# Ledger of designs, part 45: peptides against a protein of PDB entry 3B8E

Target 1, 230 residues: chain A of PDB entry 3B8E
Amino acid sequence: PFLIFIIANIPLPLGTVTILCIDLGTDMVPAISLAYEQAESDIMKRQPRNPKTDKLVNEQLISMAYGQIGMIQALGGFFTYFVILAENGFLPIHLLGLRVNWDDRWINDVEDSYGQQWTYEQRKIVEFTCHTPFFVTIVVVQWADLVICKTRRNSVFQQGMKNKILIFGLFEETALAAFLSYCPGMGVALRMYPLKPTWWFCAFPYSLLIFVYDEVRKLIIRRRPGGWVE

## One batch from the design tools (peptide; made by RFdiffusion4, then SolubleMPNN)

Design b1_p12_4_s4 (from b1_p12_4, 9 letters changed)
Fold by OpenDDE base, seed 1:
Structure b1_p12_4_s4 (fold): chain B 230 residues (1-230), chain A 12 residues (1-12)
Amino acid sequence: as target 1 above (230 residues)
Amino acid sequence: SEELLKKFLELL
């Protein structure tokens, strides 16, 4: 998100505080929950990792996590961001280069795509209205990320949802997202304005996409061990 | 107080 903010000079799609809430609030408990996941049914049949040759985090895993899943996650957030701004009169093309004028408190006549003038305060309300749905989109996509991370090769349908701590993590991050989205004062304290409950569903296609993608990936790995998809 | 806090946070 921040790279696109810099390169395209668009209004800030996700604030620093919301990023911290993701990294420290919503990611930690789910990540810890994976330490308590039951071993895959076939894990004891695998050869032990050679610590000299086999990295715990390999280039393929980094490429998958950051290059594929992370990009889908970011696209989900940006989709939500662009939809909200478009609903408020700012089409995606109009946002390019707008940041300088957007962030200038002395400019109170920034025009939207329809020629409507927006004051600095109105623009900041719209910006902060984008932060919350972007954050929620990330959380909803993280549900899929957490679920797919339960196993390396087995389908989630084969492994099941037996880890109560993982389930608790999903509820915790969701409860935190709801708290940050709807608690009074969060708009001032965290620049996270309330969102319509319907915005939670905007992330679901991307969450489903990640889930389906990983299930297909795992299916390919099971059918073709040692392939480029592993 | 909220307006002051908002202004303060805008400066950060």
Scores: peptide ipSAE 0.000, ipTM 0.291, DockQ to the pose 0.024
Fold by OpenDDE base, seed 5:
Formats: structure tokens, C-alpha cells, sequence
Structure b1_p12_4_s4 (fold): chain B 230 residues (1-230), chain A 12 residues (1-12)
């Protein structure tokens, strides 16, 4: 999010406060819950890792975590951001380079894609209205990300949802996201304005995409051990 | 760096 904000000079899609709420709020309990996950059923049938050649954090793991899943998460958030701004009159092409004028409190006549003028206060309301749905989009995508992290090779359907602490984590992060999104005063305290409940569903295609992608990846690994996908 | 820090502090 921050890299695109710098490169494209667009209005800030995800605030620093919302990033902190993800890193310290919604992700903490789910991450801890993975320590209580049951071992995969085939773990003792696998060859041991060679500690001299096989790194715990290898290029494949980095590519999977940051290059694939992280990019799908970012795309989901940005999709939500662009849809909200488009519904308010700002088409994606018009946002390029707009940041300088957008953030200037003395400019009260910034035009949208339809020639409507926006005051500084109106623009900031729209910006902060984008932060909350972007945050919620990340949380909804994290549901799929957490579930796929339960296993390395086995399907989630083979592993099942027996980890009660993980289930609690999913409810906790969702409840926290709802609290931050709808509690009175969050607009002033965290610059997170309330979102329409329909925006929660905007991320579902991306969560499904992550889940399907990982299940297909795991299926390929099971059918072709030692392949480039492993 | 200082302007980013100032903007960060103005956000807090």
C-alpha cells in the first residue's frame, strides 16, 4: 500500500493507524493460534530436512508468502479502495498525481472525474471512509490466509478445523474489526469512519481465490513430489 | 525523512 502511495502519488489508501491495528490487533491472536495446530498426518512419512542445504526460510517460502499471497491481499485492498473512490466520483486514472492537491488544506476546489469540486474536509472524509473498508478487506482475506497456513502439503479438508484456539482467533479478529469499524468516536480517534455492511462482502472473491490457489498448489505437491512448486 | 516524521507526528 505505502509503495503505491509513493510511486503513483495517490491519496493514502491505508492509514498508519490501520496498519498498526492489523499488525498489533487483528494478526496477533491468529498467529499465536498456529502454535496449537495439530501436526499433519503424514509428517513422519516425510524425509527429514537437511540442515546444511535446506533453509527454513527459503526463496520458495518468501515467494509464496510475499510474492503471491501478500500481492493478492494488496490487490483486494486496492480494489476496495478504487471502487469506493469511483463511487464518490474519483476514477482510478484521475487519482494519479492527485495526492499533493488532495492533502493541501488550502485547496478547497479539487475536481473529481465529473467536474465536481471537493473541499479539504470532504476529501478527508472520503479518504478515511476508504481506510476502514481497506482494513476490513485485509481481515477478510486473512481468514483464508490463516486457514491455508494450517498445513504445508495436506488439504484443509484432510486436516479439518479442530483447533479451537484458531477458531477463537478468527472470531476475535472479526469482532475487533467490527469494533474498530463501528464504535462511536473511531472516526476521531483512529480516522476510521463507519462502512456499509455490504463492503464486508467485497473481499470474499479474494479470500476464495487464495483458498483455491493454495488447495491447487497443495494438490500439485501431493501428485508431483519434488516439483518446482514445493 | 524529517518531513515524513513530521507528517507522522501530525497524524498522531
Amino acid sequence: as target 1 above (230 residues)
Amino acid sequence: SEELLKKFLELL
Scores: peptide ipSAE 0.006, ipTM 0.356, DockQ to the pose 0.022
Fold by OpenDDE base, seed 4:
Structure b1_p12_4_s4 (fold): chain B 230 residues (1-230), chain A 12 residues (1-12)
Amino acid sequence: as target 1 above (230 residues)
Amino acid sequence: SEELLKKFLELL
């Protein structure tokens, strides 16, 4: 989010506080929960890892985590961001280069895509209105990410949802997201304005996409062992 | 850059 904010000079899609809430709040308990996941049914059929050649963190894992899943998460967040701004009169093309004028408190006549003028205060309300749905979008996508991380090869349907700590983590991150989104004073304290409950559903297609993508990937791995997809 | 860090800190 921050890289695109700089490169495209768009209004800030996700605040620093919301990033901290993701990294330290919503992601920590789910990540810890993966340490308690049950072994895959086929784990004893796999060759032992060679400590000299097989790294715990390899290029494939980095590519999967950051290059694939992380990009889908970012796309989900940006989709929500662009939808909200478009509903408020700012089309995506109009946002390019707008940051400088957007963040200038002395400019109170920034025009939207329809020629409506926006004061600094109005612009900041819209910006902060984007932060909460972006955050919630990330949390909803993280549901799928956490679930797909349960296994390397087995389908989630084969593995099942037996890890109670993981289930607790999903509820915890959701409860935290709801708390941060709807608790009185969060708009002032965290610049996270309340969102309509309907905005939670904006992320669902992306969550589903991640889930389907990973299940298809795992299916390919199961059908063609030793392929480049492993 | 220091400017990016400053902007980051200004946003916090």
Scores: peptide ipSAE 0.006, ipTM 0.370, DockQ to the pose 0.024
Fold by OpenDDE base, seed 2:
Structure b1_p12_4_s4 (fold): chain B 230 residues (1-230), chain A 12 residues (1-12)
Amino acid sequence: as target 1 above (230 residues)
Amino acid sequence: SEELLKKFLELL
């Protein structure tokens, strides 16, 4: 989000404080919960890894976690961002290069895609209206990410939802998201304005996409051990 | 591009 904000010179999609809430609030407990996930059913049947040749974290795992899933997550957030701005009169193409004028408090006649002029205060309300649904989109996508990260090879249906700490993590991040989205004063404190409940559903296709993608990946790994997908 | 992508993902 921040790099696209700089490169494309668009209005800020996600505030720094909101990013910190993701990293420290919504990601921490889930990440810890994965350490307590039940070992894969076949792990004890595998030969001990060679510490010199077999890295615990391979490039494929890194590429999956920080490439593919992260990109889908970002796309989900940006989709929500662009939809909200479009509903308020700012089409995606019009946002390119707009940041300089958008952030200038002395410019009170920034035009939208339809020629309507927006004051600085009005623009900032719209910007802050985007922060909450972007955040919520990230959380909803993280549900799928957390669930798929339980195993490398086993399907979620094979592994099951036995880790109570993981389940707690899912509830915790959801509760935090709800708190930050709806608690009075969050708009002032965190620049997170209240979210319409319908926006929670905007992320579901992306969560489903991640889930399906990973299940297919795992299915391929199970059918073709030692393949490029592993 | 890959480094930018990694940094982008770190900021996510």
Scores: peptide ipSAE 0.006, ipTM 0.316, DockQ to the pose 0.029

Design b1_p12_5_s1 (from b1_p12_5, 5 letters changed)
Fold by OpenDDE base, seed 1:
Structure b1_p12_5_s1 (fold): chain B 230 residues (1-230), chain A 12 residues (1-12)
Amino acid sequence: as target 1 above (230 residues)
Amino acid sequence: RPTLEEALKLVL
């Protein structure tokens, strides 16, 4: 998000505080929960991997898969951001280079794509309203990440969701997202304005995409053991 | 600063 903010000179899609809430709030509990996930029933039956050859290849493939998933997450967040701004009159093309005027508190006549003038205060409201659904989008996408991370090779449907700690992690992320989105004073304290419950669904296509992507990947691994995706 | 209600009217 921050790189695109700099390169495209768009209004800030995700605030620093929201980034910290993602990194410290939504990522930590899931990561801990995954450490307590039961090993796949087949993993315990596998021979020990060669530490030099098999670990490096698998670490690279895992890193690549997580990198791809992270890109899909970022795209989901940006999609939500662009949709919100478009619904408020700012088309994606119009946002390019707008940051300088957007962030100038002395300019109170910034025009949207339809010629409507926006005061600095109005612009900051819509900006901060984008931060919340971007954050929520990441949380909703992380649900898919947590589910797919339960298994390395088996389908999620085969392994199931038996880890109570992981389930607790999903609830914690959701509760934190709801708290930050709807608790009074969060707009002042964290610059996170509340959003309509419908905005939670904007991430669902991307969560589904990640889920399908990983299930297809795992299916390929099962059908072609030792392939380039394992 | 705009009120929460003003913010909600603008964006929601």
Scores: peptide ipSAE 0.016, ipTM 0.563, DockQ to the pose 0.060; fails the geometry check
Fold by OpenDDE base, seed 3:
Structure b1_p12_5_s1 (fold): chain B 230 residues (1-230), chain A 12 residues (1-12)
Amino acid sequence: as target 1 above (230 residues)
Amino acid sequence: RPTLEEALKLVL
């Protein structure tokens, strides 16, 4: 989010406190839960890893986690951000370069895409209104990310959902997201304004996309071992 | 100094 904020000079899509809540709150328990995942059913059919040549974290795993999934996750967050701003009169094209005037406290006549003038206070309300839905979008996308990380080759349907700690992690991150979104005072403390329940569903297409993408990838790996997709 | 929030907004 920050890279796009800098490059495009758009209004801040996600608060820093919100980011900390993701990194420290929603991601830790799910990440720890993966350490308790059952071995894939075919793991004993593989040759032992050579500790001298084979890293536990290979370039393919990094590319998958940070490259592909990270991009889809960011797209989901930004989609939610752009929808909210568009509903408030700011079309995506109009946001490009707007940050300078948006963040200026002395400019109280920033025009939206429809010629409506926005005070600094009004703009900040809209900005903070984006933070909570962006956060929730990330959490909803993380559900899919966590589930697909259970296996490298087997389908989730083959592996199953037997890891109780992973299931707990999914509930924990969701409960935390609900707490941060709806607890009184979070708007003041975290600049996270209350979320309309409909915004929880905004990320579902992206979570589904990640899940389908990974299942297709794993299917290709199973059908064509040693392919470029591995 | 940017608030921790402003700094993290820059990172995400």
Scores: peptide ipSAE 0.013, ipTM 0.343, DockQ to the pose 0.030; fails the geometry check
Fold by OpenDDE base, seed 2:
Structure b1_p12_5_s1 (fold): chain B 230 residues (1-230), chain A 12 residues (1-12)
Amino acid sequence: as target 1 above (230 residues)
Amino acid sequence: RPTLEEALKLVL
């Protein structure tokens, strides 16, 4: 998010504090939960791996897969951001290069894509209105990530949802997201304005996309053991 | 064209 903010010079899609809440708040319990995930049902059926060659290859491929998932997460957040700004009169193309004027408190006549003039205060309200939905979008997409991370090869349907710690992690990150979104004072403290409950659903297509992507990946791995997708 | 208030009501 921050890289695109710099490169494209768009209004800030996600605040630095909200990023810290993702990295240090919402991700901690989920990450710990993965350490307690049950072993895959087929783990004992795998041939012995060469610890020098197979470990490095698998770590690289896993890192690439998770990197791709992270990009899909970011796309989900940006989708929500662009939808919100478009509904407020700022089309995605119009946002390119707009940051300089957007962040200037002395410019009170910044035009949207429809020629409506926006004061600095109005623009900042809209900007901060994007922070909460972006954050919530990441949390909702992280639900899919946590579920897919339960296994490397087996389908989630084969492994099941037996990890109570993972379920607790999902609950914790959701509760934290709700707290940060709706607790009084979060708008002042974190620049996270309250979110309409309907915006929680904006991320669901991306969560589904990640889930389908990983299930297809795992299906390919099961059909072609030792392939470049592991 | 939606007013700012109408636009904010869609998002907030």
Scores: peptide ipSAE 0.016, ipTM 0.481, DockQ to the pose 0.143; fails the geometry check
Fold by OpenDDE base, seed 4:
Structure b1_p12_5_s1 (fold): chain B 230 residues (1-230), chain A 12 residues (1-12)
Amino acid sequence: as target 1 above (230 residues)
Amino acid sequence: RPTLEEALKLVL
């Protein structure tokens, strides 16, 4: 989120404190759960890979997988961010380069995509309104990402939800998301304004899409072992 | 800082 904020000069999609809450609060238990799930999954039923050659490949694969998950999460968050801002009159194209004027407290006439003027206070309200649903969207995307990463080759439906740590992680991150979204004072402390419950579903189509994509990918791998999709 | 009430009025 922060990289895109700098590169695209868009209004801040997610606060730094909220990012830290994601990285430390929501990602830790899931990451641990994935490490344990690999032990229970078809990944570990494969013969122990040669420790010298396969450690480096495995570290690269793990790094790539985590990097890919992080990118998918960011994409989900940005999807929700752009939807919220679009509903408030700021189309994605209009947000490009807007940061400078957006963050200037002395400019009280920033125009949206429809020519409506926004005061600094109004802009900051809508910005901080994006923080909570961005965070929640990451959590909702993490549900899908964790579930799809549970298995390398087998369908989630074939492997089942056996990892209790994963289930606990999903519960914990959801509870944390609800706490941070609805606890009194979070608007002041974290700049996370409360979210209408409907916004929890904003990422669901995206999560479903990535889930379906991964299941199709896994299906192809099962039908065509040794293909380029592996 | 915009108040929670103002935020709710604008977005909810």
Scores: peptide ipSAE 0.009, ipTM 0.374, DockQ to the pose 0.057

Design b1_p12_5_s2 (from b1_p12_5, 4 letters changed)
Fold by OpenDDE base, seed 3:
Structure b1_p12_5_s2 (fold): chain B 230 residues (1-230), chain A 12 residues (1-12)
Amino acid sequence: as target 1 above (230 residues)
Amino acid sequence: KPTLEEALELVL
């Protein structure tokens, strides 16, 4: 999020405290889940694997998978951000380079894509209105990621432990999202204004996209074991 | 000094 904020000079899509809540709250449980899954998979593979080579391959595969999923998550968040701003009169093209004027407290006549003038206060309200839906979008997309992680491995025993960690992760992420979105004072503390329930659904297409992406990836891996997609 | 929050907002 921040990289695009800097590169594109767009209004800030997501507040930092919110990002910290994502990184610490939502990403930790999936990471732990994967670490446990990896440890269990290594225990079940009885053959003396060369621990250096097989660990490296699995870590690279996991890292690439997470990198790809992370990109899709970011795209989902940005889509939600652009939709909200577009609904408020700011088309995506108009946001490019707008940050300088957007963040200037002395400019109270920033025009939207339709020629409507926005005061600094109004602009900041719209900016902070984007933070909560962006966060919620990430959480909803992470649901798909967690479900995908569950379905990757054939072991019934691994599925059992994954199920508990998965359910816990989904609960934690959802509870955190609800807390940050609806708890009084979050608008002041985290610059996260209350979210309309409709915005929870804005992420669903991206969750579906991740699901489809992973199913396609799995199909490719199954058809071409040892291919470049692994 | 930017608050840790403001600094983190810049980084994150």
Scores: peptide ipSAE 0.013, ipTM 0.357, DockQ to the pose 0.026; fails the geometry check
Fold by OpenDDE base, seed 2:
Structure b1_p12_5_s2 (fold): chain B 230 residues (1-230), chain A 12 residues (1-12)
Amino acid sequence: as target 1 above (230 residues)
Amino acid sequence: KPTLEEALELVL
């Protein structure tokens, strides 16, 4: 998010504290899942055939999968951001390069795509209105990722523990999203204004996209073991 | 002094 904010010079799509919450949430669930998978692998006495190569391949596969999913998550967040700004009169093309004037508190006549003038305070309200739904979009897209991760291994025993980790991760992310979206004072403390329930549904197309993407990827891997998609 | 938020916005 921050890289696109710098490169495109668009209004800030997501606050730094919110980014930290995403990073912490996104890193904790995989870390916990990996820690439990390692603990389960140690219990199961199945020595990997080659500990060095199998760990490296698994780490690369995990890194690539999370990297690709992370890009789709970011796209989902940006889609929500652009929809909100477009509904408020700022088309995506108009946002390019607008940051300098947008963040200037002395400019109170920034024009939208329709020629309406926006004060600094009005612009900041719209900006902060984007932060919460961007975050929630990422969380809803992460639900799809967590559900997809459940389907990667066919072991019924691994499926049970993964189900607990999945449920815990889903609960943690949802509770965090609800807390940041609806707790009094979050608008002042984190610049995250309360989210209308309708914005939760804006992420669903992207959750479906991730699901389809991963199923297609799995299908390709199953049909061409050792292909470039692994 | 940049707020902690502004400083974090520069790093993150």
Scores: peptide ipSAE 0.000, ipTM 0.322, DockQ to the pose 0.025
Fold by OpenDDE base, seed 4:
Structure b1_p12_5_s2 (fold): chain B 230 residues (1-230), chain A 12 residues (1-12)
Amino acid sequence: as target 1 above (230 residues)
Amino acid sequence: KPTLEEALELVL
């Protein structure tokens, strides 16, 4: 999020404090839950045939998986960000390079894609309106990611949600998202304005897409062991 | 800073 903010010079999609809340609050418990995943997963049942090479391969696969997950989460968040801004008159192409004028408090006539002028205050409202949905989108996408990461080969339907720590992590991140979204004072403290309940569903297509993609991937692995998709 | 109410009116 922050890298794209710098590179594209778009309005800030997610505050730095909110990013820290994601990394420390929402990602930590899930990451721990995955570390304590019991040996019932296909990942844990495969004893490394060669402890040196298979550890390195697993570390690379884990790092790639986390890197891919993080990219998909960011894409989901950015989708929500662009949808909100588009609904408020700012098309994605118009946001490119707009940051300088957007963040200038003395410019009160920033035009949207339709020629409507926006005051600094109005722009900051819509910016901070994006923060909460972006955060919630990440959390909702993380639900899918956590569930799919539980097993490498088995379907989620086959493996089930036996890890109590994972279930607790999903509950914790959801509770944190609700707290940050609806607790009084979060708009002042974290620049996270309250969210319409409908925006919780904005991420669901992405979560579903990830889930379907992973299930299809796992299905291919099951049908063609040793394929390039492993 | 916009009030929470103003922010909600823009989003709602």
Scores: peptide ipSAE 0.010, ipTM 0.375, DockQ to the pose 0.060
Fold by OpenDDE base, seed 5:
Structure b1_p12_5_s2 (fold): chain B 230 residues (1-230), chain A 12 residues (1-12)
Amino acid sequence: as target 1 above (230 residues)
Amino acid sequence: KPTLEEALELVL
């Protein structure tokens, strides 16, 4: 996001405060929950591995899978950002290079894609309106991520949702997202303005994409043991 | 593994 913000010179899609809320609020409990996850049912059926070579390969494959998931999460956030700005008159193409004029307090006549002029205050309201649903989009996508991270090889349908700490983490991050989105004063304190409840559903296609991606990955691993997808 | 933050920092 910071790189796209620099390269594309778009209005700030995700504020520093929202990033901090992701790192401290939504990632900690899930990470702890994964440490208490039950071992995969197929561990005892695996052949002995070389602890030096196979550990390195496994770390690389895990890093690649999480890198891909992180990219899908970011794409989900950006999709929500572009949809909100488009609904307010700013098409994605028009946002390219707009940051300089967008952030200037003395420019009160920034035109949207339809020739409507926006004051600095109006622009900041719509920007801060994007921060909240970007954060919520990340949380909704993290639901799928947390569920798929439970296992490396087994389907969610095979392993089941047995980890109560993981389930608690999903409720905690959702409750935090609701608090930050709807508590009075969050717009002033955190630059996170309230969003309509309908915006929670904008992330669902990306959550489904992550889930399908991981289930397909795990299916390939089960059909081709020792393949590059493990 | 890139944290969600690191992945977001790369994209955002």
Scores: peptide ipSAE 0.007, ipTM 0.381, DockQ to the pose 0.032; fails the geometry check

